# Ledger of designs, part 69: peptides against a protein of PDB entry 5EFW

Target 1, 141 residues: chain A of PDB entry 5EFW
Amino acid sequence: TTLERIEKNFVITDPRLPDNPIIFASDSFLQLTEYSREEILGRNARFLQGPETDRATVRKIRDAIDNQTEVTVQLINYTKSGKKFWNLFHLQPMRDQKGDVQYFIGVQLDGTEHVRDAAEREGVMLIKKTAENIDEAAKEL

## One batch from the design tools (peptide; made by RFdiffusion4, then SolubleMPNN)

Design b1_p19_2_s2 (from b1_p19_2, 9 letters changed)
Fold by OpenDDE base, seed 1:
Structure b1_p19_2_s2 (fold): chain B 141 residues (1-141), chain A 19 residues (1-19)
Amino acid sequence: as target 1 above (141 residues)
Amino acid sequence: DPKFEEDLALAREKVAEAL
């Protein structure tokens, strides 16, 4: 399917550093957002937000980080050139063997339209699975 | 997906020290 062949857009952030900066970004994420790696690393991901980004949705993301929980939302983001896209976004903590949060994983599925119903469910399953794959790979012996 | 696998490897290198 189209979804199965999408690029895996993801970042890893470090909540133990000031303002939870991005410490890793996939190549596809850079292509999507039109930023270089050096423009991205060390920054909080809020640079993707703009005028039409729903502030209540952003608060849900902030709350999840503060509470060290996962969240899945859909919000308007902007590329470097100012192009809008719908970001079906999943965020979850990455915990060490003690259960302490060390990082956050953020996975993005982009589109020109807000997706609903079956398409949204399929997208959510995909980005959640991607996040789990990242978590498992990072913890592999 | 070889591109994703490469990104996974690079991500692992970045975070492995703390996990």
Scores: peptide ipSAE 0.685, ipTM 0.948, DockQ to the pose 0.090
Fold by OpenDDE base, seed 4:
Structure b1_p19_2_s2 (fold): chain B 141 residues (1-141), chain A 19 residues (1-19)
Amino acid sequence: as target 1 above (141 residues)
Amino acid sequence: DPKFEEDLALAREKVAEAL
């Protein structure tokens, strides 16, 4: 699809289905994580977590899903081959015209290193803007 | 974008059928 070819790392999940599975993933996300589309569609994104993933940060993500709010965090994730990377991650709900949550948009910053200070702020602004663009595209596209 | 909404709807349907 045209959406899959957007040159940003993102997924769309469906909280109305059991365990909030990924229903859409960009080509860039597949390249980053080293998974095929068939391997990830229908699954919860927790397969990216591993031994060094901070559980308190994961809880923040879970709380945001449960509360239908946005969240921005940085956490260790793992590729299919087991390679660790720092994921600057932004998640926000996609709402319909009635204001009900239909989907969640998850955006991942490019990069493998922990970002700090001004670089983190810049990355946060970028992934938030990307999520908004995807949301608007979903509404307009 | 009707195409985007259609793509999401189709993606959702495919996943829902697989679950």
Scores: peptide ipSAE 0.145, ipTM 0.759, DockQ to the pose 0.284; fails the geometry check
Fold by OpenDDE base, seed 3:
Structure b1_p19_2_s2 (fold): chain B 141 residues (1-141), chain A 19 residues (1-19)
Amino acid sequence: as target 1 above (141 residues)
Amino acid sequence: DPKFEEDLALAREKVAEAL
């Protein structure tokens, strides 16, 4: 499907460092957001938020980080040039062999509108699968 | 997709020490 061929936008963040900064970003993420790697590494991903970003949704993300849980939401994000996009976003912790959270994986699926119903379910399945692939790859021996 | 595989490899390098 077209959705299955979507670019794999993802970041890895380090909650052990001050303000949970981005320590890795995929090339597609850079293209989506219009930032260079130098502009985003070491920064918290909140720079994607703007005037129309729903604060309650942001709070859900914050709560998931604080509680070391996964979350899936849709929120308005902004590119460097100020272009709005709907971000179907999935966040999950990356745990070591002892079960301790070492990182977070963030996966973004962009769109021009808030997706609903079947389209949303498909998108959620895709971004969750992408996150699992990242987690598995990171842990390969 | 080779681009994703490359990103996975690079991501792995960033996190390998802590996992």
Scores: peptide ipSAE 0.682, ipTM 0.948, DockQ to the pose 0.092
Fold by OpenDDE base, seed 5:
Order: C-alpha cells, then sequence, then structure tokens
Structure b1_p19_2_s2 (fold): chain B 141 residues (1-141), chain A 19 residues (1-19)
C-alpha cells in the first residue's frame, strides 16, 4: 500500500488480537530490522529485543500498552542478523471516533549511539510528529 | 520532510478510496 512506502520506520499493532501483533509495517522498518514483511506480520514486536535490551525499559512499553497510554524510550534492539542498534522508540494509541483504542502506532528512530541532550530532544520531537502524521493518515483504515 | 508529506497525502488518498 502507499502507507507502507512512507519513508519512516513505523509499525501498527492490534491490541484487540492476542499478544498485540504487528498488522502493518513500513518498508523502512523492514529495511532497518532486516526482516521480511511475512516474517513480521502477526508477531509481537518483542523479537527485536535481545540480551542487552534493558528489561525495565521493556516494562515501560508493556505498561503503556496495558494502560493505553503513550511512551517514549531508548532501548537496544537487534536486527535479524544480530546487529545492535539504539532505538529511540515512541508508541501511542490510535483511537477511533468514540475515543476507544483501536491500534497502537510504534515509531522507531535508529542510531549507532545512545542519543542525549539536544539530539535526543530533536529525535523525540521527530518521532512524535511522525506518529501524529501516521495517526491522521491511518484513522480511516 | 516534503517527500514524507507527499507520501502521507497519497496514503490518505488511497485510504479514502478504499472506504
Amino acid sequence: as target 1 above (141 residues)
Amino acid sequence: DPKFEEDLALAREKVAEAL
């Protein structure tokens, strides 16, 4: 779809299905993570985690999903080949016209280093704006 | 990012057509 071709790293997940699986992934996300679309769709995004992924940070993501809130974190993720990268990650609920959570939008900003200070603030602003844009585009799905 | 905005506009169009 045209939505898949948007040049941002993002996924859409369905919390109404068991284990909140990915139902949509951008081409950029596939390129970043080195997985095919077939390998990703229908799975929970936790396959990106590995030995050095901070468990407390993962719990923050889980809590946000359970509480139907947004969260922004940095965590170590792994590509299919096992390459580590720092993921500045933003997740937020996509709500229907009634205000009920329909999906989650996850946006990823990749980097070789943990970002701090001005670079972190800039990255957070970017991924949040991206999530809002995706929300607006996907509300009609 | 102008390309992103263009892609987003096209995505919105496709979604609208599917409804």
Scores: peptide ipSAE 0.023, ipTM 0.612, DockQ to the pose 0.044

Design b1_p19_2_s3 (from b1_p19_2, 10 letters changed)
Fold by OpenDDE base, seed 1:
Structure b1_p19_2_s3 (fold): chain B 141 residues (1-141), chain A 19 residues (1-19)
Amino acid sequence: as target 1 above (141 residues)
Amino acid sequence: MPEFEESRRLAEERVKEEL
């Protein structure tokens, strides 16, 4: 399908399964995070968090999931090897034909640096557009 | 990368193994 051809950093999670686990991850996401597909499928994405990850920002993500809304944040994540990186992250619900939340789409900016001002706005537009492309591709499933 | 349905199935199996 078109979904598997999207060459961006993203995951799809299933809130209907215990602990909202990752059910799909792009190859780019695996390269970014240094994890294998076997290590992350069926796992909650919180494994990317570490000592310097801002707890208030994590709460914003949790609130968005609980309220079934979208959110865009920038937070410190960690690769498997322990390397810190700034993640400009967008999360949005994927709804079925009845309007019920079926999945969540999580998109990470391709870069690993903290972005500000115009660069941040551009990055936000990019990851939001990517999320919409994923949502449209998922309709073909 | 695997197709979505295969990936989803694998994830569900792993969730069951963790429980």
Scores: peptide ipSAE 0.709, ipTM 0.944, DockQ to the pose 0.709
Fold by OpenDDE base, seed 5:
Structure b1_p19_2_s3 (fold): chain B 141 residues (1-141), chain A 19 residues (1-19)
Amino acid sequence: as target 1 above (141 residues)
Amino acid sequence: MPEFEESRRLAEERVKEEL
């Protein structure tokens, strides 16, 4: 389908399953994080967090999930090998035709740098656009 | 990259295994 052809860093999670696990991950996401698909499917994405990950930022993500809203943040994540990277992250609910939340879409900006100012605004625009593309593609599922 | 439905099914199986 068109979803599997989107060449961006993203995951889809299922809040209806225990602990909101990842149910789909793009190849680019796997490459970024250095995990295999088998290692991450069925797991909560918190395995990307580490010592320097801001807990207040993590709480913002958790609150957005609980409230079924979107959020955009930057946080430190870690690859499988332990390398730190800055993740400009956008999360939004995917709703069915009745308006009920089915999944969450998580999009990660390409690259590993902390972005600010115009670069941040551009990055936010890009990952939000990507999330909308994923949402549209998911309508065919 | 696997199709969404296959990926979803695999994830669900993994979740069940951890319960």
Scores: peptide ipSAE 0.707, ipTM 0.943, DockQ to the pose 0.694
Fold by OpenDDE base, seed 3:
Structure b1_p19_2_s3 (fold): chain B 141 residues (1-141), chain A 19 residues (1-19)
Amino acid sequence: as target 1 above (141 residues)
Amino acid sequence: MPEFEESRRLAEERVKEEL
């Protein structure tokens, strides 16, 4: 199974390139967001944001990138057609053997509504585990 | 993996074109 065929919504970004662009996306991510691979490669993932996306939540993501740390948030995102969805989003750095950040892994769990309590905790555990699996798979590249 | 390397290369090319 190729990396792109992993049945999870995820992207890999490169913070060493201008504006931390997407350098890889899963097929599931493309299906979720309604974009083609050609439309998103080389772009910052902020194109998923829109009018109702909470700016304070976006700042948490930005801070995590700047500080090279992981973060888990829930925010409104938009598909290409303008459909809103709640995105339980986890981001974490992918580090080399020396500990230097090479990439970021972003994992998305989509939902029609904001999830809370036990459902949120379950989703968080899932997307974190997914990110770890992707990290291990990507290191073999 | 060739798919990842190719994807990365394509993204890098697009970034360069945008600059």
Scores: peptide ipSAE 0.674, ipTM 0.930, DockQ to the pose 0.728
Fold by OpenDDE base, seed 4:
Structure b1_p19_2_s3 (fold): chain B 141 residues (1-141), chain A 19 residues (1-19)
Amino acid sequence: as target 1 above (141 residues)
Amino acid sequence: MPEFEESRRLAEERVKEEL
């Protein structure tokens, strides 16, 4: 399908299930994080957090989910092997025809370093565009 | 990459197992 053809780092989560678990992950996301699909499906994405992950940034993500809004942040995440990487992350709700939140779309920039200035702006535009593409593809299901 | 519906089903099963 169109969704499975999107070659970007992303997950889809289901806030209607306990703890807003990942229900879909792209192959690129699995490669980035070093997890298998079996290891992450049904889990909350917080397993990517670690000692140096900024708690205030995590709270921004939580608030966005609770308020059913979008958010864009950069935070330190960890691969399965414990490798740190900077995650330029965008999250937005996917709404149904009634306007109710059905899923959340999480997109990660294809990079492991902290981005700044023009590179950050470009990255933000890219991951937001990707999220919109995923939203459109998912709504066709 | 698995189909979305299959992935969703698997995730739901995992959630149920952890409850």
Scores: peptide ipSAE 0.700, ipTM 0.940, DockQ to the pose 0.720

Design b1_p19_2_s4 (from b1_p19_2, 11 letters changed)
Fold by OpenDDE base, seed 2:
Structure b1_p19_2_s4 (fold): chain B 141 residues (1-141), chain A 19 residues (1-19)
Amino acid sequence: as target 1 above (141 residues)
Amino acid sequence: DERFLRDKALAEERVKKAL
């Protein structure tokens, strides 16, 4: 399975580069966020944040990156045109055979609404499974 | 995955230019 064939919203970032920039973005992610590939590649994903993005939630993401751990959060993001959407977001490290972090995988749930309870649990399971699929596909590169 | 390699290279180039 190739990364290009995974029809989900996701990015891959490179923590070995300055500011952990996006190095890959799915077509679905580009459609969701209204950005072109040229506008996104090489940039930190913080451009999705805006006035109503909860800073405490952003800090959880930052802490996960710094600690090289996974995290799942739900936060307000903004499209290029300024539309707000709720992003159920999962981040996890992609490790090499030595256990060292090579990349981070970021997966965004389809949809624009805040989800709770059973719907949230279902969404979390889905985006985590997607992240595992991406991890497996990337290891075949 | 050719696209991954191309996108990664493009990202690296853009990062380099931004420094």
Scores: peptide ipSAE 0.742, ipTM 0.960, DockQ to the pose 0.777
Fold by OpenDDE base, seed 3:
Structure b1_p19_2_s4 (fold): chain B 141 residues (1-141), chain A 19 residues (1-19)
Amino acid sequence: as target 1 above (141 residues)
Amino acid sequence: DERFLRDKALAEERVKKAL
């Protein structure tokens, strides 16, 4: 499966560029967030955050990037039109053959409501599996 | 993927121009 054929909400970012910008976004992600590809390429994904986005949760994401680790959180994001949605978000590093971080993979659950308990666990498993599929596909590029 | 390479290049160009 090629990267562009993965029908999930995801982005790939490049931490080796200033401010870890988005270098790839899936069509589903664009549909979810209401942005065009041209509007987001080269930008940090923080444009999805807004007034009700939990700052402590954002810090967890930042820490994961700085530490080159994975993280899974739920946070409020905003579409281009300003619509709020709950984002079950998973982030993990993509490493090259030498073990160095090349990119980050960010996956967003398709649901827009806050999920809890069993539903959350299922969502986490899904987005983590998706991230692994993206990692595999991206390494074949 | 051709699209990935294209989008990556575009992103890099935009970042470079913003420096």
Scores: peptide ipSAE 0.741, ipTM 0.959, DockQ to the pose 0.781
Fold by OpenDDE base, seed 4:
Structure b1_p19_2_s4 (fold): chain B 141 residues (1-141), chain A 19 residues (1-19)
Amino acid sequence: as target 1 above (141 residues)
Amino acid sequence: DERFLRDKALAEERVKKAL
């Protein structure tokens, strides 16, 4: 399908279910995070957070979900093995025909380093474009 | 999307079991 052919790091979550769980994860996301699909489906994505994850940044993500808005941040995440990586993360709602939020799309930039300046701007553009592609593909489901 | 539907169903089932 079009959705599963998107070779980027992303998840789709369902805010209509308790705790906004992951309902879909790309293969690349699983590879990045070192989790299996079985381990993460039905769970909130907060399992990627750890000791050095900035709590204020996490709150920005939470606020965006609560307010049903988009957000772009960089934060420390952890793989299953405990490896730290910088996650340039974009989240946006996917709305149905009535304008109600159906899902959230979360996209993670490829790479593990903190990006700045032009590289950050380029990364942001990329993950936002990816999110739009996912939105289009998911709406065809 | 067969995978999406399957994964979504699995997620829903897991959520249900966790409650």
Scores: peptide ipSAE 0.738, ipTM 0.959, DockQ to the pose 0.880
Fold by OpenDDE base, seed 5:
Structure b1_p19_2_s4 (fold): chain B 141 residues (1-141), chain A 19 residues (1-19)
Amino acid sequence: as target 1 above (141 residues)
Amino acid sequence: DERFLRDKALAEERVKKAL
């Protein structure tokens, strides 16, 4: 499966560039967020944050980037039109053959609802599996 | 994956322009 054919909401970022910008976004992600590809490539994903986005949750994401680890959180994001949605978000590093972090993979659950309990666990499993699929596809690039 | 390479290059270009 090619990276482009993965029909899920995801981005790939490059931590070796200033401010860890988005270098790839799926079509579904663009549809979800209402942005064009030109509007988001080269930008840090923080443009999705807004007034009700929890700062402590954002810090968890930042810490994961800094520590080159994975993290799974739920946070409020905003579309281009200003519409709020709950984002069940998983981030993990993509490592090269030497084991060095090359990129980060960010996956967003398809739904816009805040999920809890069993639904959250299922969503987490799904986005983690998706991240692994993206990792495998990206290694073939 | 041609799109990945293209998008990555575009992103890199935009980052450079922003500096």
Scores: peptide ipSAE 0.740, ipTM 0.959, DockQ to the pose 0.784

Design b1_p19_3_s2
Fold by OpenDDE base, seed 1:
Structure b1_p19_3_s2 (fold): chain B 141 residues (1-141), chain A 19 residues (1-19)
Amino acid sequence: as target 1 above (141 residues)
Amino acid sequence: NKSLEEEEKKKLEELLKKL
């Protein structure tokens, strides 16, 4: 589909379903994580976490979902084959015309190392802009 | 529910077809 062909790593989740499962994933996300679409649809994105994933950072993500707010963090994630990568991750709610949360947009920027300073700021701007583009496209129709 | 998730995905894809 058109969404799947966007060359950015992102997922859409549905917090109205049990355990906030992934309902959409971009082709790039599948390539990054080494999972097939069939393997991840209907699952919570926590399968990307592993031994070195900071639990406090994960709690920040959980809190943002519970509070229906956006959050930007950087955490260790794992591919299907067990390869570690640093995920600069942005999450934000997608709201309907009434202002109620319908979905969450999750955007991932991968790297071999933790990014800092100017590189981090640039990455944050990129993933936030990507999320906003998705959200705006929904509002234009 | 997988069926519900697929339906929601389809709705979203239609809504975001401009991308």
Scores: peptide ipSAE 0.116, ipTM 0.724, DockQ to the pose 0.033
Fold by OpenDDE base, seed 4:
Structure b1_p19_3_s2 (fold): chain B 141 residues (1-141), chain A 19 residues (1-19)
Amino acid sequence: as target 1 above (141 residues)
Amino acid sequence: NKSLEEEEKKKLEELLKKL
């Protein structure tokens, strides 16, 4: 399927279920985070957070969910084994024909360092484009 | 209606699980 061909780190969550659980995760996301699909489906994505994750940045993500808006941030996340990575993260709602939010799409671009300037702009463009591709693919299912 | 929307959601989730 079109979604299967999207070889990026992403999840789809369901804000209409308790605690906005992950309902889909890409293979790349599983590889990045070192979790199995069974371990993450039905869970809130907060398991990626850890000691050095900036709480203010996390609040921006939460606010975007609550307000049903998109957000782009960069934060420290952790793999299952405890490895830190900088996550350039983009989240946006998937809306139905009436404009109501059905899902959220979360896209992750991982790196060993906090990206700046041209690299950050390029990364942001990439993850936003990826999110749009996922939105289109999911709506066509 | 709400019921139909929920059914469509369920179908999407099931399809996504197969990917």
Scores: peptide ipSAE 0.069, ipTM 0.646, DockQ to the pose 0.028
Fold by OpenDDE base, seed 3:
Structure b1_p19_3_s2 (fold): chain B 141 residues (1-141), chain A 19 residues (1-19)
Amino acid sequence: as target 1 above (141 residues)
Amino acid sequence: NKSLEEEEKKKLEELLKKL
């Protein structure tokens, strides 16, 4: 199905808690990053950043959270073992019926290289669609 | 209310596991 073809690397964070910690991580995310669920839950996702992570790109993510908006960027992230990968990352707020932000959805697409042009556009469409599906599912609570 | 909040988070987690 279409859903089965959608990327499954994602986290849910809670901006109402100190430092916007991860409250949910998909199995695929754990496999990608080489962390256990116990190591991830309750932590801010910045543990994925390292020496070559562009600080200006990180600031874009921070600004989106502060402004309660969505953002899509590419940045270098690191696995637990220290292996770096290019992360095509999409972040968007999850809002309640009143329009208030309850959570953030973060979706990751990993790659060996920075992607450009058609490949980037395709990846962006994929991770955005994934985020939309997660948001829709969460609203059924 | 903390118990209710945790229960709702648990429901969210269960729902998200089905994705």
Scores: peptide ipSAE 0.073, ipTM 0.642, DockQ to the pose 0.030
Fold by OpenDDE base, seed 2:
Structure b1_p19_3_s2 (fold): chain B 141 residues (1-141), chain A 19 residues (1-19)
Amino acid sequence: as target 1 above (141 residues)
Amino acid sequence: NKSLEEEEKKKLEELLKKL
C-alpha cells in the first residue's frame, strides 16, 4: 500500500561528515532506487538526480541542510536503470537532547505523477509522520 | 570521539532495521 511504501522508504544521513553521506538506507529504498546497500552507503544522495530534476528544488533541499531545517518538496528522481519517478520528499534534522543536529532523516514517496491538492496533502502528512517515527525511535538509543 | 560516533551509528542502524 501507499502507507507501507511511505513507512519503509527512508535514509539517514550524517551532516557532520563530508558531503552529508547516507549512513542508513531502508530495504524499500534500495528496491525503489535499484541500488545495493554497498553502492549507496557513504555517498551523497544526489545520485538520484538527473536531467529533468528541477535545480531550484534541489537548492531548497541544500538550503534546508545548511540551515538545519526541515523541508518538503516534490522532485524528479532516477533509478539506477534510469527510470524517472516523482519523489515526494521530506527531510528533517534529527537532534540530540541538547538540540544539536546529529543526522538528517529523508523520507521518500514514489509515484508516476506529480501529486497535487488533497493527494499531496495526504502524502506530506504520511511522510512527515514516518520521519517523526524514525526520530522517536532514535531517541531510544 | 570518532570511535564512539561509529558505534552510535551502528546502534542507530540496528534500531532502524526494526522499523
Scores: peptide ipSAE 0.115, ipTM 0.681, DockQ to the pose 0.031

Design b1_p19_3_s3
Fold by OpenDDE base, seed 5:
Structure b1_p19_3_s3 (fold): chain B 141 residues (1-141), chain A 19 residues (1-19)
Amino acid sequence: as target 1 above (141 residues)
Amino acid sequence: VKSLEEEKELLEKLLELLR
C-alpha cells in the first residue's frame, strides 16, 4: 500500500557532519534505489539526482537544510541502474529537547508519474505523517 | 558528534521502535 511504502522509505542524515551525509537508510530505501547500505552510508543523498532532475527543486531542498526548515517537493530521481522515478519527497529537521537540530529525516514516496491534485495531497499527508512518526520514535531513544 | 557506527546502532534501535 501507499502507506506501507511511505512508512518504510526513509533516510536519516547528519547535518553536523561535512556535507550532511546519510547515516541511516531503511531497507526499503535501499531496495528502491538499488544501492547497498555500504554504498550509501557516509554520502550525501545527491547521488539520486540526474540529468532530468530539476535544479530549482534541488535548490529548495538545499535551502531547507541550510535554514533548518522542512520542505516537500516532487522531483526526478534515479536508481543505481539509471531508472527514473518521481520522488515525492519530504524533509524535516529532527530537533532535541532544546530545539537544536540533531538530524534530518527524509521520506520518499516513489511513483512512475508526477502526481497532482488529490493524489499529491494524499501523498504529502502520508509522508509528513511518517516523518513525524520517526521523529516521535527517536525521542524515545 | 557521534561516530557513524554509534549512530547506526542508535538508529537501528529507532527502526525497531517503528516496527
Scores: peptide ipSAE 0.066, ipTM 0.662, DockQ to the pose 0.036
Fold by OpenDDE base, seed 4:
Structure b1_p19_3_s3 (fold): chain B 141 residues (1-141), chain A 19 residues (1-19)
Amino acid sequence: as target 1 above (141 residues)
Amino acid sequence: VKSLEEEKELLEKLLELLR
């Protein structure tokens, strides 16, 4: 079902608004990050970053947004209570029929450790597939 | 560029998909 396809950790952001704010957050994302929907909407997702978040990885995300391309990285993120987790993160643009970027889809796969090898490959496949499912569902709205 | 109201409408539609 449509619900099953999009019930994952994800956000949708609007790069056409100032500071590329989150305009949608999934229930799972809220549960993961320990924020309410009210606390999330209208904010840039950088609030997930903290002291141990690798700045070079953050720059890769920023560059992908600026270049309107997709990126997949792993980085340390923090919940509202300060709990650290490894975020296997995939970001991709949502384009209209003309090819113009309308939104970004960000998908998060959380873990206690940095994932490698088979686990990483599986995670990447999952979050990319999730992003595609969200893209399809959102375009049908 | 979409307005805040338009973004809210999108949010509502997405929420309907999740409920």
Scores: peptide ipSAE 0.045, ipTM 0.652, DockQ to the pose 0.033
Fold by OpenDDE base, seed 3:
Structure b1_p19_3_s3 (fold): chain B 141 residues (1-141), chain A 19 residues (1-19)
Amino acid sequence: as target 1 above (141 residues)
Amino acid sequence: VKSLEEEKELLEKLLELLR
């Protein structure tokens, strides 16, 4: 449903602005990360990373942005209060009618543990579908 | 390149579509 779409954890970033800042964050994302919207907008999403965040995984995200491709990974992220969570994260570009990248959609699925196998596949399907729904809605603008 | 304020306006429209 429409409500389900907006209840997902997601951000939109603008790679055309310096350091690819977050320009939109869903309410659920704010609740998950314990930040206010004012604290989030205009910042690169790397503030979610911390000591135990796998740097190789972060590099995969960076590569996807640089190459303007999608990526799906799991990484440790931190809330404002310092709580760790496993972030099943999907990133994909939003393209205009000409095929040029305008934004990135980042969708997060949080968990207490790293997920594998069927649980991971299910989560991946969910976050990818969410991203597609957001992309489709954005094209209506 | 659009300003953050311009982006906010567009994204509010997006929210309306998602609601």
Scores: peptide ipSAE 0.054, ipTM 0.655, DockQ to the pose 0.034
Fold by OpenDDE base, seed 2:
Structure b1_p19_3_s3 (fold): chain B 141 residues (1-141), chain A 19 residues (1-19)
Amino acid sequence: as target 1 above (141 residues)
Amino acid sequence: VKSLEEEKELLEKLLELLR
């Protein structure tokens, strides 16, 4: 079902609004990050960043948004209570039929360590597939 | 630029898909 396909950690953001705020967050995302929906809607997702978040990786995300491209990175994020986790993160634009960017889809896979090699490839495959599922579901709205 | 109301509508539709 559609529910089964997209029951993962993800957000949707609107780059046409100031500071690209979150306009949707999945229940799993809220559980992972320990925030309520009210606390995060309308805000930029940078609240997940903290002292050990690599700034060069953050710049890659920013560049992808500015260039309207997809990107996949791993970065340290923080829950509301301050717990660190490694976020295998994929971001891609959601485009209309004319090819214009309407939203961004962000998918998160959490872990206790930075993953490499086969584990990383598997995770990347999963979060990219999740993003595609969300894109397809959104087109049915 | 989307209005707040339009974003709210999208949110509600997405929530419905997740039910």
Scores: peptide ipSAE 0.051, ipTM 0.652, DockQ to the pose 0.033

